# Peptides against a protein of PDB entry 5EIB, part 15

Target 1, 366 residues: chain A of PDB entry 5EIB
Amino acid sequence: VDLEPGTMDSVRSGPFGQIFRPDNFVFGQSGAGNNWAKGHYTEGAELVDSVLDVVRKESESCDCLQGFQLTHSLGGGTGSGMGTLLISKIREEYPDRIMNTFSVMPSPKVSDTVVEPYNATLSVHQLVENTDETYCIDNEALYDICFRTLKLTTPTYGDLNHLVSATMSGVTTCLRFPGQLNADLRKLAVNMVPFPRLHFFMPGFAPLTSRGSQQYRALTVPELTQQMFDSKNMMAACDPRHGRYLTVAAIFRGRMSMKEVDEQMLNVQNKNSSYFVEWIPNNVKTAVCDIPPRGLKMSATFIGNSTAIQELFKRISEQFTAMFRRKAFLHWYTGEGMDEMEFTEAESNMNDLVSEYQQYQDATAD
Target 2, 366 residues: chain A of PDB entry 5EIB as posed
Amino acid sequence: VDLEPGTMDSVRSGPFGQIFRPDNFVFGQSGAGNNWAKGHYTEGAELVDSVLDVVRKESESCDCLQGFQLTHSLGGGTGSGMGTLLISKIREEYPDRIMNTFSVMPSPKVSDTVVEPYNATLSVHQLVENTDETYSIDNEALYDICFRTLKLTTPTYGDLNHLVSATMSGVTTCLRFPGQLNADLRKLAVNMVPFPRLHFFMPGFAPLTSRGSQQYRALTVPELTQQMFDSKNMMAACDPRHGRYLTVAAIFRGRMSMKEVDEQMLNVQNKNSSYFVEWIPNNVKTAVCDIPPRGLKMSATFIGNSTAIQELFKRISEQFTAMFRRKAFLHWYTGEGMDEMEFTEAESNMNDLVSEYQQYQDATAD

## One batch from the design tools (peptide; aimed at target 1 G337 M341)

Design b1_p11_5 (made by RFdiffusion4)
Pose (drawn by RFdiffusion4):
Structure b1_p11_5 (pose): chain A 366 residues (1-366), chain P 11 residues (1-11)
Amino acid sequence: as target 2 above (366 residues)
Amino acid sequence: SPPPLTSRSPL
């Protein structure tokens, strides 16, 4: 789905472009120009019922639908504006299904548009209310990993998407292969989301590799465990050691000692017990899958529900406030008939989300 | 033509 028609061509000319159902390509003529109001209201509304028809069709041909997963950026107009409209319409029509999103957060290091904080805040407001699980993929973190760790002086979107694709593969492994833990979206959500609004996850993985060089050695289980908890291996630009884990899901892929995995996971939990909330006993679940990802014999994937994610929302909120106080470009949004109060409503909701993460960060069992 | 207007209540 895109309001921009040129997106259809690039996907089709891609390696697996012909495998998609031709009828499932739903596109507009213009597209939103980084205007969330255009995406949601204006233009996305024009296009949205066509998308829902296709969604309804894919759903009726499902033996037992688990739910939906949406990939989109929060900084633009279509993936952000229309994407959250689609989520709201799907929530109305399929209220008992899990909604899961892979949402990419904007960063000034990657994209040169100062309205992106507007678009992201209006989107975060929708996701807080309407999604069950959201993987926070931070372009800030992706750029820093490429620039500082992978030593790519000029990271491209291809460099960033290599990190995203490795992460998406890792976090959906329990859904795609036989296993006991978090095997479906609802079971994963019940294990990861103690409070409905706090459903933004920090993904990480090990080893971090630059695409096309080179290999190995394969990591030891200890090396995997330590790296997957490392702040430098997170896809969100937050220091996990600045907050506390409410829940964690760890996924080890490849051939390895299950016993050694158990010992190392127990080791990181009790050496660093102060970083795991004490009022949620046994809040770290571990899954092993025998099939490694491509190019690797061993890998680990980390999914964290950490109070430290408030750093991500504080950064967006600060940029949003800096722009919104000067009312810069606000007429671009209200020109599409959007209420200015929606900006204030979204800002307040995001700041409320930050306070809630801090409340549980300071909470004690006493 | 102009787009419809939305409305919201204050906080």

Design b1_p11_5_s1 (made by RFdiffusion4, then SolubleMPNN; from b1_p11_5, 4 letters changed)
Fold by OpenDDE base, seed 1:
Structure b1_p11_5_s1 (fold): chain B 366 residues (1-366), chain A 11 residues (1-11)
Amino acid sequence: as target 1 above (366 residues)
Amino acid sequence: PAPPKTSRAPL
């Protein structure tokens, strides 16, 4: 789905364009112009019914519909505005199904789009209410991984999208291979989300490899385990040491000893015990899939529900507040039918979410 | 002026 044809043409002409039905390419002509309100109330609202018709048709063809997975950006107009409109409309029609998102967080290091803090804040407000699970994929963290860890002098969208694709492949492993931990979206939510609003995940991947690095170092289970808990391997720009893990899932892939995995996962929890809440029993879950990712002998994917994710929301909130106090560009949103109150409500709800994460960070066992 | 479009060029 897109509000402009050029992205859809790029997907269709790409190496995997033929895996999608032609009728499932729904697109507009005008685009959202990086305006959330165009995505949500005008251009996106004209296209949403055509998308819902496709969603219904594909849902009716499912023997066992678990839910929906949306991949979108929060800095743009289409992914943020139309993406959150779709989430709302799908949740209204399918209230018993899981809503899962891969939400790309904006960063000034990656994009010159001045209004990204508005689009992100308005999107986070919708995601808090209308998703069950959200993977926070932060362009700042992806850039820092490419530049510092992968030593890419000039990171490209191809390099960032490689990290995104590896992470998405990792977190979906249990859904694609039967007999694993979190084998359905609902079990993932039950294990990862102890409080309904606190459903924002910090993903991580090991080993981190660029498309150009042919040197697949064979990592050991101890090295994979250590890298998954390193802040430098997180796909969200937060330090887990500034917060506490509510829940963790680790997904190992490849042929390895389950005993060695369990021993290393116990060792890393014990070494980092101060960074876990003590009042959620058995809050770390581990899965091992014998099928490695393509080109690797083994990998590990991390999913963290951490109170440190508030650093990401604080960054967006600070940028939002600095623009909103000046009423910068507001006429572009209000001209599409938005009220100034919707900005204030979205800012308030995101600040409430930050306060909720802080409350559970400071909570002790009685 | 309209919000600038996100660059699709290398970073």
Scores: peptide ipSAE 0.044, ipTM 0.629, DockQ to the pose 0.028
OpenDDE base, seeds 2, 3, 4, 5: peptide ipSAE 0.030, 0.041, 0.013, 0.037; ipTM 0.579, 0.567, 0.553, 0.566

Design b1_p11_5_s2 (made by RFdiffusion4, then SolubleMPNN; from b1_p11_5, 7 letters changed)
Fold by OpenDDE base, seed 5:
Structure b1_p11_5_s2 (fold): chain B 366 residues (1-366), chain A 11 residues (1-11)
Amino acid sequence: as target 1 above (366 residues)
Amino acid sequence: AAPAKRSLAPL
């Protein structure tokens, strides 16, 4: 789905364009112009019914519909505005189904779009209420990984999207292959989300290796385990050491010893015990899938529900507040039918979410 | 006009 035709033409003409049904390409002509309100109330609202018709048809063709996975950007008008409209409409029609998102967070290091803090805040407000699971994929973190870890002097969207694709492939491993952990979206939610509003995940991937260093790197279970818990491998720009893990899932891929995985996962938990909440027992889950990712002997994917995710929301909130106090560009949103109260409600709900994460960070076992 | 997608100049 897009509000611009050129994105769909690029996907259709691409090496995987034939994986999607032609009739499942729903697109507009005008685009959202980086405006959440155009995505949510005008251009997106004109297109949403045509998307829902496709969603219904594909849902009816499923033997066992678990839920939905949306991939979108929170900085742009289509991904943010129309994406959250679509989430709301799907939630209304399928209340018993899991809503899962891969939400790309905006960064000033990656985009010069001045209104991204509005689009992100308005989107986070919708995601808090209408999703069960949200993978926070932060363009700040992706840029920093590309530059610092991968040694890319000038990271491209292709380089960022490669990290996104690796992460998405990792977190969906248990859904796509027979396994013991998180075999369905509902089990993932039960294992990862102890409190309904606290459903924002810090994904991480290992191995992350620069092209120049690939030939010298051994891939071992200890190295994968250590890298998954390294803040530099997080796809969200938060330091786990500034918070506490509520829950963790680790997904190993490739031929490895399950015993060695369990030993290394126990060792890393013991070394990082101060960064876990003590009042959630057995909050780390581990899976091993014998099928490695293409081009690697082994990998590990991390999913963290950490109170450190508040750093991401605080960053967005600070940028939002600095713009909103000046009423900068508000007329572009209100001119599409938004009320100024929707901005204050979205800011409030995101600040409440930050306060909830802080409360659970500071909570002790009685 | 809403701040157009200045597509980051194609690298």
Scores: peptide ipSAE 0.046, ipTM 0.621, DockQ to the pose 0.026
OpenDDE base, seeds 1, 2, 3, 4: peptide ipSAE 0.016, 0.027, 0.023, 0.020; ipTM 0.528, 0.554, 0.534, 0.533

Design b1_p11_5_s3 (made by RFdiffusion4, then SolubleMPNN; from b1_p11_5, 5 letters changed)
Fold by OpenDDE base, seed 1:
Structure b1_p11_5_s3 (fold): chain B 366 residues (1-366), chain A 11 residues (1-11)
Amino acid sequence: as target 1 above (366 residues)
Amino acid sequence: PAPARTSRAPL
């Protein structure tokens, strides 16, 4: 789905364009112009029914519909505005199904689009209410991984999207291969989301290795485990040492000792015990899938529900507040039918979410 | 100025 044809043409002409049904390419002509309100109330609202008709048709063809997975950006107009409109409309029609998102967080290091803090804040407000699980993929963290860890001098969107694709493949492993932990979206939510609003995840993938060092690095269970828990390996720009893990899932892939995985996962929890809440028993879950990803002997994917994710929301809130106090660019949103109150409500709900994460960070066992 | 269109340039 897009409000511009050019992205859809790029997917259709790409190496995997033929895996999608032609009738499932729904697109507009005008685009959202990086305006959330165009995505949500005007251009996106004209297209949403045509998308819902496709969603219904594909849902009716499912023997066992678990839920929906949306991949979108929060800095743009289509992914943010139309993406959140679709989430709302799908949740109204399918209230018993899981809503899962891969949400790309904007960063001033990656994009010069000045209105991204508005689009992100308005989107986060919708995601808090209308999703059950959200993977926070931060373009700043992806850029830093590409530059610092992968030793790419000039990271590209291709390099960032490679990390996103590896992570999405990792977190969906249990859904694609039977007999795993979190084998359905609802079991993932039950294991990862102890409080309904606190459903924002920090993803990570290992191994991440520069091209120059790949030939010298042994892939071992200890190295995978150590890299997954390194703050520099998080795909959200937060330090887990500034917060506490509510829940963790680790998905190992490839042929390895289950005993060695359990020993290393116990060792990393014990070494980092101060960074876990003590009042959620058995809050770390581990899965091992014998099928490695393409081109690797083994990998590990990390999913963290951490109170440190508040650093990401605080960054967006600070940028939002600095623009909103000046009423900068508001006429572009209000001209599409938005009220100024919707900005204030979205800012309030995101600040409430930050306060909720802080409350559970400071909570102790009685 | 209007919000910039979707950036298609490399970083």
Scores: peptide ipSAE 0.029, ipTM 0.611, DockQ to the pose 0.028
OpenDDE base, seeds 2, 3, 4, 5: peptide ipSAE 0.038, 0.008, 0.013, 0.006; ipTM 0.570, 0.504, 0.534, 0.391; seed 2 fails the geometry check

Design b1_p11_5_s4 (made by RFdiffusion4, then SolubleMPNN; from b1_p11_5, 6 letters changed)
Fold by OpenDDE base, seed 3:
Structure b1_p11_5_s4 (fold): chain B 366 residues (1-366), chain A 11 residues (1-11)
Amino acid sequence: as target 1 above (366 residues)
Amino acid sequence: AAPPRRSLAPL
């Protein structure tokens, strides 16, 4: 789905374009022009019914529909505005199904779109209410990983998207291979989301290795485990050491000892015990899939539900507030039929989410 | 109109 035809043509002409049905390419002509309100109330609203018809048709073809996965950007207009409209409409029609998102968070280091803080804040408001699981993929963290860890001098969107694809492949491993922990979206939600609003995940991937260091790096369970819990490998721009893990999942891939995985996961949890809440029992989950990712002997994917994710929301809120207090660009949103009150409601709900994460960070076992 | 992009420092 897109509000621009060129993205659909790129997907269709791509190496995997033939895996999608031609009728499942739903697209507009005008684009959202990086405006959430165009995505949500105008251009996106004109297209949403055609998307819902495809969603219904594909859902009726499922023997066992678990839920939906959306991949979108919160900085743009289509992914943010139309993506959240689509989430709302799917949630209304399928209230018993899991809504999972891969939400790309905007960063001023990666994008020059001035209104990204508005699009992100308005999107987060919708994601808080209408998603069950949201992987926060922060372009700032992706850039920093590419530059600092991968030693890429000029990170490209291709390099960032490679990290996104590795993460998406990692977190979906349990869904794609039988006999795993979190083998369905609902089990993942039950294990990862102790409180319904606190469903924003910090993803991470290992191994992350620069091209020059690949020859010298052993891929071992200890090294993968240590790298997954390193703050520099988080794909959300927050430090887990500034918060507490509510829940963690680790998904190992490749041929390895389950005993060694359990020992290393226990060791890293014990070493970082101050960064876990003590009042959630068995809050670390581990899965091992014998099938490695393409081109690696082994990998590990991290999913953290951490109160440190509030740093990401605070960053967006600060940028939002600095623009909104000046009424900067508001006429572009209100001119598409959006109310100025929806900005204030979205800001409030995001600040409430930050306060809720802080409350659970400061909570003790009674 | 589309929201202004900041003047690209080139990626």
Scores: peptide ipSAE 0.049, ipTM 0.625, DockQ to the pose 0.028
OpenDDE base, seeds 1, 2, 4, 5: peptide ipSAE 0.043, 0.034, 0.047, 0.038; ipTM 0.616, 0.593, 0.625, 0.602

Design b1_p11_6 (made by RFdiffusion4)
Pose (drawn by RFdiffusion4):
Structure b1_p11_6 (pose): chain A 366 residues (1-366), chain P 11 residues (1-11)
Amino acid sequence: as target 2 above (366 residues)
Amino acid sequence: PSSNSHPVPAS
């Protein structure tokens, strides 16, 4: 789905472009120009019922639908504006299904548009209310990993998407292969989301590799465990050691000692016990899958529900406030008929989300 | 106050 028609061509000319159902391409003529109001209201509303028809069709041919997963950026107009409209319409029509999103957060280091904080805040407001799980993929973190760790002086979207694709493969492994833990979206959500609004996850993985060089050696289980908890291996630009884990899901892929995995996971939990909330006993679940990802014999994927994610929302909120105080470009949004109070409503909801993460960060069992 | 948007048609 895109309001921009040129997106159809690039996907089709891609390696697996012909494998998609031709009828499932739903596109507009213009597209939003980084205007969330255009995406949602104006233009996305023009296009959205066509998308829902296709969604309804894919759903009726499902033996037992688990739910939906949406990939989109929060900084633009279509993936953000229309994407959250689609989520709201799907929530109305399929209220008992899990909604899961892979949402990429904007960063000034990657994109040169100052309205992106507007678009992201209006979107975060929708996701807080309407999604069950959201993987926070931070362009800030992706750029820093490429620039500082992978030593790519000029990271491209291809460089960033290599990190995203490795992450998305890792976090969906328990859904795609036989296993006991978090095998479906609802079971994953019940294990990861103690409070409905706090469903933004910090993904990480190890080893971090630059695409096309080179290999190995394969990591030891200790090396995997330590790296997948490392702040430098997170896809969200937050220091996990600045907050506390409410829940964690760890996924080890490849051939390895299940015993050694158990010992290392127990080791990181009790050496660093102060970083795991004490009022949620046994809040770290571990899954092993025998099939490694491509190019690797061993890998680990980390999924964290950490109070430290408030740093991501504080950064967006600060940029949003800096722009919204001066009312810059606000007429671009209200020109599409959007109420200015929706900006204030979204800002307040995001700041409320930050306070809630801090409340549980300071909470004690006493 | 609560918001009340009035969207315009797509051009």

Design b1_p11_6_s1 (made by RFdiffusion4, then SolubleMPNN; from b1_p11_6, 7 letters changed)
Fold by OpenDDE base, seed 3:
Structure b1_p11_6_s1 (fold): chain B 366 residues (1-366), chain A 11 residues (1-11)
Amino acid sequence: as target 1 above (366 residues)
Amino acid sequence: MAPKSKPKPAE
């Protein structure tokens, strides 16, 4: 789905374009112009029914519908505005199904789109209410990984999207292979989301290795475990050491000893015990899939529900507030039928979410 | 002026 036709042509002509039904390519002509309100109330609202018809048709063809996965950007207008409209509409029709998102967070390091903080704040407001699971993929963290860890001097969107694809492949491993922990979206939600509003995940992936070091790196369970818990491997621009893990899932892939995985996972928990809440029992889950990712012998994917994720929301909120106090660009949103109150409601709900994360960070076992 | 997206670097 897109409000621009050129993206659909790129997907259709791509190496995987043939896996999608032609009728499942729903697209507009005008685009959202990086405006959430165009995505949500005008251009996106004109297209949403055609998308819902496809969603219904595909849902009816499922033997067992678990839920939905949306991949979108919160900085743009289509992914943010139309994406959140679709989430709302799908939630209305399928209230018992899991809504899962891969939400790409904007960063001033990656984009010069001045209104990204508005689009992100308005999107986060919708995601708090209408999603069950949200993987926070932060363009700032992706850029920093590419530059600092991968030693890419000029990171491209291709380099960032490679990290996104590796992460998406990692977190969906349990859904795609039988006999795994979190084998369905609902089990993942039960294990990862102790509080309904606190469903924003910090993903991480290992191995992250520069091209020059790939030939010399032995991939071991200890190295994967250590790298997976390193703050530099987090795909959200948050330091886990500034918060506490509510829940963690680790997904190992490749031929390895389950005993060695369990030992290393216990060791990393014990070493980092101060960064876990003590009042959630068995809050670390581990899965091992014998099938490695393409091109790797072994990998590990991290899913963290951490109170440190508030750093991401604070960054967006600060940028939002700095623009909103000046009424900067508001006429672009209100001109599409949006109320100025929706900005204040979205800001409030995001600040409430930050306060909730802080409350659970400061909570002790009674 | 509408906020121009940075053109995606052409692949």
Scores: peptide ipSAE 0.031, ipTM 0.551, DockQ to the pose 0.032
OpenDDE base, seeds 1, 2, 4, 5: peptide ipSAE 0.007, 0.023, 0.022, 0.028; ipTM 0.443, 0.576, 0.588, 0.587

Design b1_p11_6_s2 (made by RFdiffusion4, then SolubleMPNN; from b1_p11_6, 6 letters changed)
Fold by OpenDDE base, seed 2:
Structure b1_p11_6_s2 (fold): chain B 366 residues (1-366), chain A 11 residues (1-11)
Amino acid sequence: as target 1 above (366 residues)
Amino acid sequence: MKPNSKPKPAE
């Protein structure tokens, strides 16, 4: 789905364009112009029914519909505005199904789009209310991984999208292979989301290796375990050491010893015990899939529900507030039918979410 | 300035 035809032509001409049905390409002509309100109330609202017709048709063809997976950007107008409109409409029609998102957070290091803080804040407000699971994929963190860890001097969107693809492949492993922990979206939600509003995840992937060092790196269970818990491997720009883990899932892939995995996972929890809440028992889950990812002997994927995610929301809130106090570009949103109150409500709900994460960070066992 | 005028980084 896109509000611009050129994006769809790029996907269709790409190496995987033939895996999608031609009738499942739904697109507009005018684009959203990096405006959430165009995505949500005008251009996106004209296209949404055509998308819902496709969603219904594909849902009816499912033997067992677990839920929906959306991949979108919160900095743009289409992914943010139309993406959240689609989430709302799908939630209204399928209230008993899991809504899962891969939400790409904007960064001023990656994009010069001045209005991204508005689009992100308005989107986060919708995601708090209408999603069950949200993987926070932060362009800030992806850029820093590419530059610092992968030693790429000029990271491209291709380099960032490679990390996104590896992460998405990792977190969906249990859904794609039989006999795994978290084999369905609902079990993942039950294990990862202790409080309904606190459903924003920090994903991470290991191994992350520069092209120049790949030949010399042994892939071991201890090295994967140590790297997946390193703050530098988080795909969200927050430090887990500044918060507490509510829940963790670790997904190992490749031929390895279950005993060695369990020993290393116990060791890393014990070493980092101060960074876990003590009042949620058995809050770390581990899965092992014998099938490695393409091009690797083994990998590990991390999913963290941490109160440190508030650092990401604070960054967006600070940028939003600095623009909104000046009413900068506000007329571009109000001219599409938005009220100034919708901005204030979205800011308030994101600040409430930050306060909730802080409350659970400071909570002790009674 | 149109909000749309800042280019995405070149692929």
Scores: peptide ipSAE 0.026, ipTM 0.596, DockQ to the pose 0.033
OpenDDE base, seeds 1, 3, 4, 5: peptide ipSAE 0.000, 0.023, 0.024, 0.026; ipTM 0.335, 0.595, 0.599, 0.598

Design b1_p11_6_s3 (made by RFdiffusion4, then SolubleMPNN; from b1_p11_6, 6 letters changed)
Fold by OpenDDE base, seed 1:
Structure b1_p11_6_s3 (fold): chain B 366 residues (1-366), chain A 11 residues (1-11)
Amino acid sequence: as target 1 above (366 residues)
Amino acid sequence: AAPSSKPVPAE
């Protein structure tokens, strides 16, 4: 789905364009112009019914529908505005199904779009209410990984999207292969989300290795485990050491010893015990899939529900507040039928979410 | 240089 035809033509002409049904390409002509309100109230609202018709048709064709998975950007107009409109409409029609998202967070290090803080804040407000699980993919963290860890002097969207693709493949491993931990979206929610509003995950992937050192790096379970818990490998721009993990899932892929995985996972928890809440029993889950990813002997994928994720929301909130106090660009949103009150409600709800994460960070076992 | 984004909304 896109409000611009050119993106859909690029997907269709790409090496994987033939895996999608032609009838499942739904697109507009005008685009959202990086405006959330165009995505949500005008251009996106004209297209949403055509998307819902496809969603219904594909849902009826499922033997066992678990839920929905959306991949979108929060900085743009289509992914943010139309994406959150779609989430709302799907939640209304399928209230008993899981809503899962891969939400790309904007960063001034990657994009020059000045209104991204508005689009992101308005989107987060919708995600808090209408999703069960949200993977926070932060463009700032992706850029820093590409530059610092992968030693890419000039990271491209291709380099960032490669990390996104590896992570999405990692976190969906248990859904795609039988007999795994979190084998369905509902079990993932039960294991990862102790409080309904606190459903924002920081993902990570290992191994991350520069092209120059890739040939010299051994892949071992200890090295994967250490790298997976390193703050520098988090795909959300927050430091886990500034917060506490509510829940963690680790997904190992490849031929390895389950005993060695369990020993290393116990060791990393014990070494980092101050960064876990003690009042959630069995809050670390581990899975091992014997099928490695393409081009690797083994990998590990991390999913963290951490109170440190509030650093990401604080960054967006600070940027939002600096613009909104000046009423900068508000006429672009209100001109599409949006109320100025929706900005204040979205800011308030995101600040409440930050306060909730802080409350559970400061909580102790009695 | 960072990747360039799409243009801002036109006035």
Scores: peptide ipSAE 0.018, ipTM 0.582, DockQ to the pose 0.032
OpenDDE base, seeds 2, 3, 4, 5: peptide ipSAE 0.017, 0.014, 0.018, 0.016; ipTM 0.589, 0.569, 0.570, 0.591

